Peptides against a protein of PDB entry 3T6J. Designs and how they scored, part 340

Target 1, 375 residues: chain A of PDB entry 3T6J
Amino acid sequence: PIVESYIGFIESYRDPFGSRGEFEGFVAVVNKAMSAKFERLVASAEQLLKELPWPPTFEKDKFLTPDFTSLDVLTFAGSGIPAGINIPNYDDLRQTEGFKNVSLGNVLAVAYATQREKLTFLEEDDKDLYILWKGPSFDVQVGLHELLGHGSGKLFVQDEKGAFNFDQETVINPETGEQIQSWYRSGETWDSKFSTIASSYEECRAESVGLYLCLHPQVLEIFGFEGADAEDVIYVNWLNMVRAGLLALEFYTPEAFNWRQAHMQARFVILRVLLEAGEGLVTITPTTGSDGRPDARVRLDRSKIRSVGKPALERFLRRLQVLKSTGDVAGGRALYEGYATVTDAPPECFLTLRDTVLLRKESRKLIVQPNTRLE
Target 2, 372 residues: chain A of PDB entry 3T6J as posed
Amino acid sequence: PIVESYIGFIESYRDPFGSRGEFEGFVAVVNKAMSAKFERLVASAEQLLKELPWPPTFEKDKFLTPDFTSLDVLTFAGSGIPAGINIPNYDDLRQTEGFKNVSLGNVLAVAYREKLTFLEEDDKDLYILWKGPSFDVQVGLHALLGHGSGKLFVQDEKGAFNFDQETVINPETGEQIQSWYRSGETWDSKFSTIASSYEECRAESVGLYLCLHPQVLEIFGFEGADAEDVIYVNWLNMVRAGLLALEFYTPEAFNWRQAHMQARFVILRVLLEAGEGLVTITPTTGSDGRPDARVRLDRSKIRSVGKPALERFLRRLQVLKSTGDVAGGRALYEGYATVTDAPPECFLTLRDTVLLRKESRKLIVQPNTRLE

## One batch from the design tools (peptide; made by RFdiffusion4, then SolubleMPNN)

Design b2_p30_1_s1 (from b2_p30_1, 13 letters changed)
Fold by OpenDDE base, seed 2:
Structure b2_p30_1_s1 (fold): chain B 375 residues (1-375), chain A 30 residues (1-30)
Amino acid sequence: as target 1 above (375 residues)
Amino acid sequence: ATAGEVYPLANPPTLEELLNTLRAALAAAE
């Protein structure tokens, strides 16, 4: 077998300032069959990057073909096991040297083990479809999230010699219509500038890229989905995201006005964006469960994903990228914290919904590290 | 990174939480 590993201070999700890496390590075996799907995605990556909703001037100057491998984890040391990884976490290195993507295939497989009777917050009519396509849709989401989410976008930089990596005279900010007015100075990084919101903001951008690009027929074709199956995969991917946004409330601490998990905060932000789009795209309805206690249902109108959802996500995703590229911390924080704010304001009453989420909380899943043997 | 179902760790689980999870899993298997 082909064995891959990594070890070191890598992910900064647990640092309140998003800067200090947690010590992590894994040993994994390459899944050649699953890796082949991601290789097809890599082969289309340069073209798919052009489908992202920002000008080429806000994208990397040169596409560097990354590696993408599906891995079955044998051992993982850390606070949590991700479904996918994009490394290095330094945007400058991603731009100039390249990056590697991995999908942790057996972690994804565990996520697929959902019992219908335990599946919360979905309409009954959606449960079977959700169970059927959760796995495949999540494979698509992870691939896009890592490769084209974390692997996309450019930071505008002025180097130590005063040279810019962009043409100040010709590059226009698509949100303002003006020339670029802010950038990263020498020694400034994404994490150093955006600090407390850096990790969650970047995850939100990457998740948004996944949702946005999964609508592209070529992406679904790469993963082997066509026709009705492709549409179902899209629907379930979006449904999973909006559901995750509700579930995310578990990780909010009202007393501290704090989010305890970057990805869940990101998913809540996306939910807020899609709710703001209105037009019946997303509906969260408080209900009473069969046990007589509070419950809720999330409904996504699949017919409005492209007409309502996509444009809303496009605008939001563009704003995320533009603010990231320009190092506009004030604008970025205002945007992101605005959507990340949890109140009990109607109509959503998110704090009340949080109580429902906590009431319906499932037991935390555990991954037992496997053993391998030669036959 | 993409957070899986087991990834969202606000804090590392306590031993008690781990035991409770295991108990729940065992109960569900019966």
Scores: peptide ipSAE 0.137, ipTM 0.600, DockQ to the pose 0.137; fails the geometry check
Fold by OpenDDE base, seed 3:
Structure b2_p30_1_s1 (fold): chain B 375 residues (1-375), chain A 30 residues (1-30)
Amino acid sequence: as target 1 above (375 residues)
Amino acid sequence: ATAGEVYPLANPPTLEELLNTLRAALAAAE
């Protein structure tokens, strides 16, 4: 078997400033069958990067072919086990040296053991479809999130010698139509500039890339989905994201106006973006459960994913990238914190919905690390 | 990183919570 491992201060999600890594380590075995799908995704990555909604000038100057493997985790030491990983967590190194992606395949498998009767916030008609395609759709999402999410975009930098990594005279900001007005100076990083929102903002960008690119037929083909199955995978991926945005409210602390989990904040932001798009794309309906207590249903109109959802996400994702590339902290913070704000304003009444989410909270799932043997 | 549904370990479970969950899982497997 091919064994992979890493150890060190890797992820900064627990640092309020997004800078200090948490000590983490794992030992895993390569899943060759699933890795083959990710290898095909890597082979298409350079072309798929061009499908992202920003000019080539905001993308990496040179495509660096990354590694991507599916791993079955044997042991994981840390506060949480991710579904996927992109390392290193340094944008400069990602741009100049490359990166590695991993999908923790057996972690994904465990996450989907939800009983139908316990599946919250979905319409009954969606539950069976959701159960069927949650796993496969999440594999797609993880692959895109890591490879083309975290693995995409350029930071505009002025080095210590005063040289720019972009042409100041010709590069145009697609949002303003103007020349680039801001960039990262020597010693400035994504985390140092965006600080408290850096981790969640980047996760939001990566998740948005996943949703946006999963609409591309080539992506679904790479994962072995065609026709009606491909459309169902797309639908369930988007449905899972909007549901996750509602579930995310568990991780908001109203008293502190604080999010306790970066990915959940990101998912809430995406929900807000898709709700703002309107036109009946996403609907959250408060209901009464069979127990007579508050409940809710999330509905996603499948027919409006491409017509309403995609354009909304395109605009949002482009804004995220442009603000990231230019180091525009003020603009980035205004945008992101605006969508991350949780109020009780109608029609959504998110604080009230949070009470419903907490009421319907499921017991925390535990991952039991497997044993393996040679037969 | 992609956080799965299981990822939201904002707070690591207490040892007691871990043990309770393990006990429940073992009981369900019997």
Scores: peptide ipSAE 0.216, ipTM 0.651, DockQ to the pose 0.142; fails the geometry check
Fold by OpenDDE base, seed 5:
Order: structure tokens, then sequence, then C-alpha cells
Structure b2_p30_1_s1 (fold): chain B 375 residues (1-375), chain A 30 residues (1-30)
């Protein structure tokens, strides 16, 4: 088998400032069949990047073809095992040197183990579809998240010599209609500038890219979905995201006004964006469970994904990228923290919903890493 | 990175299931 290893101080999610990497390591084997799907996605990446909702001037100047491999993990050492990885975690290096993507395929496969009777916060009519398509939709989401999420966007930089990587006279900020007024100076990085929100903000951008681009027929075709199946995969992907946004409340600490998990914060932000879009796209309804205790249901109107959801996400995602590109920390923080704020304000009453989420919390999950032998 | 899901404690996979999965993965990786 083809063996890959991954080791070092890589992910910075446990650093409140998003800068210091946690030591992680894994050994995995290449899943050739699944890797082939991601290679097809890579082959379309340059074209798909053009579908992102920002001007080409805010995208990387040169497309650098990345590697994308599906891995079956044999051993993982770290605080949390991801479903996908994009490295390096330095935007400047991603722009100039390229990047690598991996999908941890057998981690994704764990998602299939969800029992219908234990599936929380979904309408009964959605549960069967969700169970059927959660895995496949998650493959799509992870692929897009890593490759076209983390792998997209440009940072405007002034180097040590005073040279800009963009034309100051011609590049226009699509949000303001003005010339670019802020950028990263020499020594400034994404993490150094955006600090406490950097990781979650970037995850939010990447997740949003996944949702946005999964609507593209070519993406579904690459993954082998067509017709009704493709539409169901899209629906379940979006449904999973809005559900995840509700589940995310578990990772919010009201007393400290902070989030304990960057991806979950990101998913909550996306939920807030889609709720703000209104028009019945997303509805969260408090209910009473069969046990007489509080429960909730998330409903996503599939007919409004393209008409309501996509435009809302487009605007939001563009704002995320523009603020990131220009190094506008004040604007970025205001935007992101605004959506990341958890209050008990109606109609959602998120703090109350959090109590419901905690009440319905699943038991801690484990991944077992057995010994393997090749005979 | 994308955060993944893990097996719930209430219904973890059996060792046999895990071994079968790994065997299949190894076979596919040859």
Amino acid sequence: as target 1 above (375 residues)
Amino acid sequence: ATAGEVYPLANPPTLEELLNTLRAALAAAE
C-alpha cells in the first residue's frame, strides 16, 4: 500500500491566537478509488475558482495545481481527528508555493454510523434522506472546503521593498467601490492580524465555499451524482450545515462569551447568515420531545436554497473574502463576531436553544485505532 | 481542516468491524 505520514506542529486551533501549532501525527494508507474522485475535482479547480463570488483580483494570480488524496487513517495522534486537511496553514505559501489536500476517508465513513432514532433536531421526513446522503454530501463538502475553500483567495501584500502584489490604481474593492485602502504589510500574516478570530473565520469561509460551490452541477458530476440524487446531496449538505450550526451551541461558553471549537463557531455563523436571509429558508422550531423535555427541529426549504440561500451566502462569502484580502481586521471582526454572538434574543433564543442542545447532547464519541497486520 | 465525526460511545463499532474496514483499506491501497 501507499503509506502517507503527517507529523509536526501543524494545526493552531487550540491556540487562542491561532498561531501556535499543536503537535499532530498520523499514519495512513492511500485510498486510490476515493483519491480518483478528488483528482477529478482538482482537474476542475481552476475553473471552479472562477465561480467564487469575488473578482479575479481577489483570487490567486496563478493557479497552482494541488495534490488531493483520500487517506484511510491507521493511527492518529492529536486532540481531534479532522475529516480533511489543507496544508500549509500559511496563506502566503498557499499563494506562492501551492498546497496539499487530504481527506481522511475512514473518518468520514464514521458519519454513516448515525442511527435514525438518535438523530436529533431534524424533521422525520428528512431523517432518511439525511442518513442516506450524509456521507456522500460530506465527501463533497470536505473536498470543496479543503481544495476551493482553504485553497482560494488572495491576500493583498506589500513586501519589504514596498512592492504590492496588486495594482493599487486599478483594483477596486467590490464592497466599497473604492481603491484598496488596506493590506498586509511585511511581517503581517492572516493569523497575526485576525488573531482570535482567524481560525474560525477561515473555517467559516471554507465551509461557505463548500455550500456555495456544491450547487454547481459540475461538482456533483465529479462525485458521481446526477438528477434527483444530485439535488438530494445538495439538500443534505445544506441541511447538515444548518443542523451543525445548532449543534455548535454546545461549544459556546456563555459565561466566558467564547467559543471552544473553531469549526462549530463557523457553522453557527453560517446558520445565522442563512437565518438572516429569511423567506422561510431556515426555520428552527422549539418542540417537546417524546420524553416531555425540550427539543428542537431544524427545517431547510430545499426550494429556496438557490433563490434565497445562495444569494445570501454569496454576499456573505464575498464580504469575508474582501475583508480577509484587505487585512481589514476591524471590519472582519465586526462582521464575524456579529454573526458569532449568542444571545437569547427572539425569535431564535439561542441561549435557550443551547440548553436544548445540551440536553440532547450525544455521548462522547471515540475513534478506535487498532493494530494492523499485513500477511 | 474540516472537523469530522467520531463513533458514539453508545454504539461503537466492534473490533471485528474495525479490522474489516482496515483490511479493506489496505487491500485498496495495494
Scores: peptide ipSAE 0.103, ipTM 0.528, DockQ to the pose 0.196
Fold by OpenDDE base, seed 1:
Structure b2_p30_1_s1 (fold): chain B 375 residues (1-375), chain A 30 residues (1-30)
Amino acid sequence: as target 1 above (375 residues)
Amino acid sequence: ATAGEVYPLANPPTLEELLNTLRAALAAAE
């Protein structure tokens, strides 16, 4: 078997300031069969990057072919085990040197294990479809999230010599119609500049890329889905995201007005964006469970994903990228924290929904001993 | 990184929780 490992101060999710890495390490075995699927995505990455909703001037100047490998984890040392990884976590290195992506396949397999009777917050009609396609849709999402999410976009930089990595006279901000007014100075990084929102903001961008690009026919084809299956994968991917946005409330601490998990905060933000789009795209309905206690249902109108959801996500995703590229912390914070705010304001009453989420909290899955074998 | 449903383990399981998980797994395998 091909063994891969990494070790060091890598992920900054536990740093309140988003800058200091937690010490992590893993040992894993390459899953060749699954890796081959991700290689097909890599082969299309340069073209798919052009489908992202920002001008080429906001994308990396030169495409650097990344690596993408599916791994079966034997051991993982850290506070949590991700489903996918994009490294390095330095935007400058991603732009100039390239990056590597991994999918932790056996972690995904554990995540996919769910019992229908325990599946919360979905309509009964969606449960079987969700169970069937959760795994495949999440594979698509992870691939897009890592490769084209974290692997996309350009930071505008002025170097120590005063040179810009963009043409100040010709590059136009698509949101303002004006020339670029802000950038990263020498020594400034994404994390240092955006600080407390950097990790969650970036995860939100990457998740949004996944949702946005999964609508592209070529993406589903790459993953081997066609016709009705492709549409079901899309639907379940979006449904999973809006459900995750509701589940995310578990990770909000009202008393401290803070989020305890960057990805869950990101998923909540996406839920808020899609709710704001209106037109019946997403509906969260408080209900009463069979036990007589509060419950809820999330509904996603499949027919409105492309007509309502995609345009809303497009605008939001473009704003995320533009604010990131220009180092506009004030604008970025205003946008992101606005969507990340949890109140009990009608119609959603998110704090009340949080109580419901906590009440309906499922037993957490525990990975005690990862295992793999050669057959 | 993409966080799965099992990520993060913000609160590590107690020994009792781990043991219960193991017991359940063993019972399911019998």
Scores: peptide ipSAE 0.170, ipTM 0.592, DockQ to the pose 0.151

Design b2_p30_1_s2 (from b2_p30_1, 14 letters changed)
Fold by OpenDDE base, seed 2:
Structure b2_p30_1_s2 (fold): chain B 375 residues (1-375), chain A 30 residues (1-30)
Amino acid sequence: as target 1 above (375 residues)
Amino acid sequence: GTAGEVYPLANPPTLEELLQTLEAALKLAE
């Protein structure tokens, strides 16, 4: 089999400032069959980048064809095993040198395995559909998240010589209608400027790209879904995201007013965006479980994903990108922290819902590293 | 960056979990 590995100080999720990498390493085997799907996605990446809701001036100047591989992990050293990886974690290198994408297939397979009786916060009518399509929808989401999420967007930079990587006279900020008023100076990076929100903000952008682009027929075709199956994959992907936004409350610490997991914070933010869209798109209803204890149900109206959800996500995703590109930390922080705020305000009463989430919390899944042999 | 849920340790799906997936598929096919 083809073996891949990496080692080093790579992911900065445990750094409050989003800059210092944690030591991480893995050894994995290439899954050729799943890798073939991601190669088809790579082949369409340049075209799909044009579907993102920002002007070409806010996208990379030159498309660099990345690698994308599905891996089955044999051994992993780190604080957690991700579902997908995009490296390097340096936007400048991503723009100039390219990047590599990885899906950890057997991690996704474990995440896919769901017991119906343990599945929380879904309506009964959605459970079977969710169980059936969670795995395939995850493949779609991870592929988009890594390749077109982390792999998209341009940072506006003024170098040490005073030269800009964009035309100051012609590039217009789509949110303000004005010329670009802020950028990254020499030595400034995404992480250094956005600091405490950088990791979660970027994950939110990448997750939003996944939700947004999964609506594109070409994406579903690449993964082998058409007709009713494609619509079900879309529905389950969006449903999983809004459910994840509720589950995310487990990782909020009210006493410290902080989040303990960047991806979960990102998912909560997306939930807030979709709730704000209104019109019955997303509904969270407190209930009483069969055990007489608090419970909740998340409902997503599939008929409103395109009409209500997509426009809301489009506007939000555009704002995320524009603020990132321009290095507008004040605007970015105001936007992101606004959606990331957890209160007990009606109608959602998120702090109360958090208690319900904690009450219904499942045991943490553990991955035991397998062995392998030659036959 | 990394995507998806972070799982410190995960095992392959059990036979029971796979069977539940099949049962769900059958139910939807009815």
Scores: peptide ipSAE 0.029, ipTM 0.423, DockQ to the pose 0.243; fails the geometry check
Fold by OpenDDE base, seed 4:
Structure b2_p30_1_s2 (fold): chain B 375 residues (1-375), chain A 30 residues (1-30)
Amino acid sequence: as target 1 above (375 residues)
Amino acid sequence: GTAGEVYPLANPPTLEELLQTLEAALKLAE
């Protein structure tokens, strides 16, 4: 078997300032079959990057072919086991030296297993479809999230010698119509500038890329989905995201006005974006469960994903990228924290919904790490 | 590296969960 190992102070999710890495280490075996799908995705990455909703001037100048493997984790030392990883975490290194992507396949498999009777917040008609396609759709999402999410976009930089990695005279900010007015100076990083929102903001960008690009037929084809299956995978992927946005409320602490999990905050933000799009795309309905206690249902109108959802996500995703590229912390914070704000304002009444989410909270699954032997 | 969705430590899918997935697939195939 092909064995991969990973060790170091890498992820900064537990640092409130997004800068200090937590010690993490794993040993894993390469899943060749799933890795082959990701290799096909890598082969299409250069073309798919052009489908992202920002000008080429905001994308990497040179495409660097990354590695992408699916890993079956044997042992993982850390505070949490991710579904996927993109390294290094330094965006400047990603754009100049390249990066590696991994999907933790057996971790994903565990996440896919949901008992129908315990599946919360979905319409009954969606449950079977969700159970069937949650796994495959999540494979697509993770692949896109890592490779084309974290692996996309350019940071505008002025180096220590005063040279820019972009043409100040010709590059136009698509949001303002003006020349670029801000950038990263020497020694400044994504994490150092965006600090408390950096991790969640980047996860939101990556998740948004996943949702946006999963609509592309080529992506679904790479993963082996065509026709009705492809449409179902798309639907379930989007449905999973909006459901996750509701579930995310568990990780919000009202008393501290903070989020305890970066990915969940990101998913809530995406939910807010899609709710803002309106037109019946996403509906959250408070209900009463069979036990007589509060419940809720999330509905996604499949027919409006492309017509309503995609344009809304496109605009939002472009704004995320432009603000990231230009190092516009003030604008980025205003945008992101605006969508990340949890209030009890109608019609959603998110704080009230949070109570429902907490009431319906599932027990945390225990991941038992596997063993292996040579036969 | 930005970690993908950190799933809470979850148990491997049970046989029952796998069967439910299969049943869902069969139902949709009808």
Scores: peptide ipSAE 0.031, ipTM 0.498, DockQ to the pose 0.189; fails the geometry check
Fold by OpenDDE base, seed 5:
Structure b2_p30_1_s2 (fold): chain B 375 residues (1-375), chain A 30 residues (1-30)
Amino acid sequence: as target 1 above (375 residues)
Amino acid sequence: GTAGEVYPLANPPTLEELLQTLEAALKLAE
């Protein structure tokens, strides 16, 4: 089998300033079947980047075709096992040498083992669809998230010599209608400027890219879904995201006003965006469980994903990118922290919902690293 | 550049969680 490995100081999620990497490493075997789907996605990446809701001037000047491989993890050393990885985490290297996307297939497979009776916060009518399509929809989301999420967007930079990587006279900020007023100076990076929100903000952008682009027929075709199946995959992907936004409340510490997990904070932000869209797109209803204790249900109106959800996400995603590109930390922080704020204000009463989430918390899945043999 | 670009799925269990899992497994093996 083809074996892949990596070791080093890679991920900075545990650094409050988003700069210092944690030591991690893995050894894995290539999953050829899933890798083929990701290769098709890579082949379409340049075209799909044009579908993102920002001007080409805010996109990378040249897309460097990455290697995209799905891996079955043999061993993993680190504070967490990811579903996907985009490496390296250094923009200068990504822009000059390219990057590699990795999907950890057997990790995803473990997550797919959901028992219907233990599935929380979904309507009964959605549970069977969710169980059926969670895996496939997650594959789509991970691929889009890593490749076209993290792999997209341009940072406006002024180099040490004073030269810009964009035309100051012609590039227009789509949000303001004005010329670009801010950029990254020499030595400034995404992490150094956005600091405490950098990781979660970027994950939110990547997740939003996934939701937005999964609506595109070409994406679904790449993953082998057409017709009713494609629509179900879309529905379950969006449903999973809004559910994840609710589940995310577990990772919020009210006393410290702090999020303990960057991806979960990102998913909560997306939930808030979609709730703000209104028009019955997303509804969270407090209920009473069979045990007589608090419960909740998340409802997503399938018919409103394109008409209500997509436009809301489009506007939000564009704002995320524009603020990122221009290095507008003040604007970015205001936007992101606004949606990341957790209060008990009606109608949602998120702090109350958090209590419900904690009450209904599912047992953590234990991933045991197996012995591997070649027969 | 971009922040850490990992899509997390699982965190390692605490020692307590491991012990609980082991106990549960032992009970099922009986």
Scores: peptide ipSAE 0.008, ipTM 0.383, DockQ to the pose 0.070; fails the geometry check
Fold by OpenDDE base, seed 3:
Formats: sequence, structure tokens, C-alpha cells
Structure b2_p30_1_s2 (fold): chain B 375 residues (1-375), chain A 30 residues (1-30)
Amino acid sequence: as target 1 above (375 residues)
Amino acid sequence: GTAGEVYPLANPPTLEELLQTLEAALKLAE
């Protein structure tokens, strides 16, 4: 079989400043079936990038076709095993040299193992659907997240010679209607400028890309879903995200006003965006469990995903990208930290909900990496 | 930049768990 591996300081999620990578390494084998889907996605990537809600001037000048592979992990050394990765993490290298996307398929498969009776925060009517489509929806989300999320967007840069990688006279900021007023100078990077929010912000952007683009019929077709199945995959993907936003509260430390996990913070932000959209799109209802203790239910109105959810996400995602491209740290921080703020304000009462989340917390899963054999 | 995708049910290790692992490793190095 084709064996893939990497080793080095890769992910910076454990660094409060998002700059110092954790040492990681893995050995994996190629999952050919899933890789074929990703190859089709890659083939459509250039066109799909045009569907993202920012002007072409804010997208990479030239799309670099990445290597996109789904892997079954044989062994992983690190603090955590991700569902997917996009390497390298350096935006400058992504834009100039290309990147590689990796989906860790068997990690996802193991992570899906949730008993129906233990599935928290979902309506009963959604549980079976969720269980059925969680896996497929994850495949879609991961592919989009890694390839078109992390693989998208342009940073405006002035090099050491004073040259710009964009036309200062003609490029317009779609949010302000004005010329570009900020950019990355020589030596400045995404991580150096956005620092403490860099990782989570980027994850939020990537997740948002996934949710946004999964609505595109071509994407679902690439993954083999059509008709009612495609709609169910979309629904479950969005449902999973809003649920994840609630679950994310576990990783918030109120006393320190700090998030301990970048992806979870990102998912909470998305939940906040979709809640802000209103119109009954997302509803979190505190309930009482069968044990007489606090519980909650997340409801997503399927019929409002496109009419309410998509426009809200579009606006938010565009703002994320524009602020990222222009290196507008002040604006980016204000936007992102605003949505990442956890209070006990009505109607959501997120701090109270956090208590509920902690109360209903499942035992941590152990990912076992058994021997792999070929038949 | 950021490049990893972690889903909620993957249960990434907590800081406490990481610290415990580090402590254990240090003990073995003695």
C-alpha cells in the first residue's frame, strides 16, 4: 500500500500565541475510495473557489492544485489526532509552493461511535438521521474545510522591496467600498499579526467555508449524494456544527475568559453567528432530562438553512476573509472575539448552558490504532 | 496558519491530560 508520513512541529493549537508548533508524527495508508472523492473535489476546486463570498482579488491569484489524500492512520504521535490536516501551516508557503490536504478517515470512523441513547442535545427525531449521516457529512466537511477552507484566500503583502501583490489603485475592499488600507509588511505573517486568535480564527474561516460550500449541489455530487440524501447530508452537517458549538462550551474557562481549544472556539463562534441570524434557524432550549437534571436541545430548521443561514454565514465569512487579507488585526479581533465572548446574558445564557454541557459530558473516547492488514 | 481539523467527538486531550503525559515522560527519563 501507499504509505504516508510526516514528522515535525506542525500544529500550534496548544500555543496561546498560535506560533509554536507541537511536535507531531504519523504513519498512515491511503484510503483509495475516499481519496478518489477528494481528487474529484480537487478537480473542481478552482471553480468552487469562485463560489466563495469574496472578490477574486481576495482569492489566490493562481490556484495551486494540492495533493489531497484520505489516510487511514496506523500510528499517530501527538497530543491529539485530527480528522484532517492541511500542511504546511504557513500561508506564504501555501500561496507560493502549494499545500497538501490529509483526511484521517479511520479517526473519523472511530469518533462516530456514539450510542443513540448517549447522543446529547439533539431532538429525538434527529438522532437517527444524525447517526446515519454524521460520517458522510464529516467527509464532506473535512474535504471542504481542508481544501477550500485552509486552501483559500489571499494575503495582501508588501514585500521587502516595497512591491505589492495586489493593485492598490484598483482593488476595493468589499466591506468598506474603499481602497485597501492595510496589508502584511515584510516579515509579518498571519500568526505574528493575529497572534492569540490566529489559529481559532482560521479554523472558523475553514469551518464556515465547509458549511457554505456544502450547500452547492456539485459538492454533494462529488461525494456521491443526490436528492434527498444530499439534503440530509447538508442538514446533518449544519446540525452537527451547531451542536458542536454548544459542546464547545466545555473548552471555555470562564475564570480566565479563555478558550482551551481553537476548533471548539471556532464552532462556538459559528453557532453565535447562526443564532444571531434569528428567524428560528437555530434554537437552543434548556430542558430537564429524565434524571431530573438540566439538559438542552439544539434545533435547526432545515427549511431556513438556505434562506437564513447561508446569507448570515456569507456575510460573516466574507468579513473574516477581508480582515484576514488586509491584516486588519483590530477589526478581526473585534469581530472574532465579539462572537467568541461567553456570557450568561439572555436568551441563550451560555454560562448556564456550559454547566449543562459539563453535566452531560460524555466520557473521553480513546482512539485505538490496531494493526492493519491487507486481504 | 492553522491546518488541523478536530471534531468534537474526537475528544482531543485536555491541557491537564497533556501535563500528565509530560510528567510521566519526565519520570521515565530519570
Scores: peptide ipSAE 0.013, ipTM 0.376, DockQ to the pose 0.106; fails the geometry check

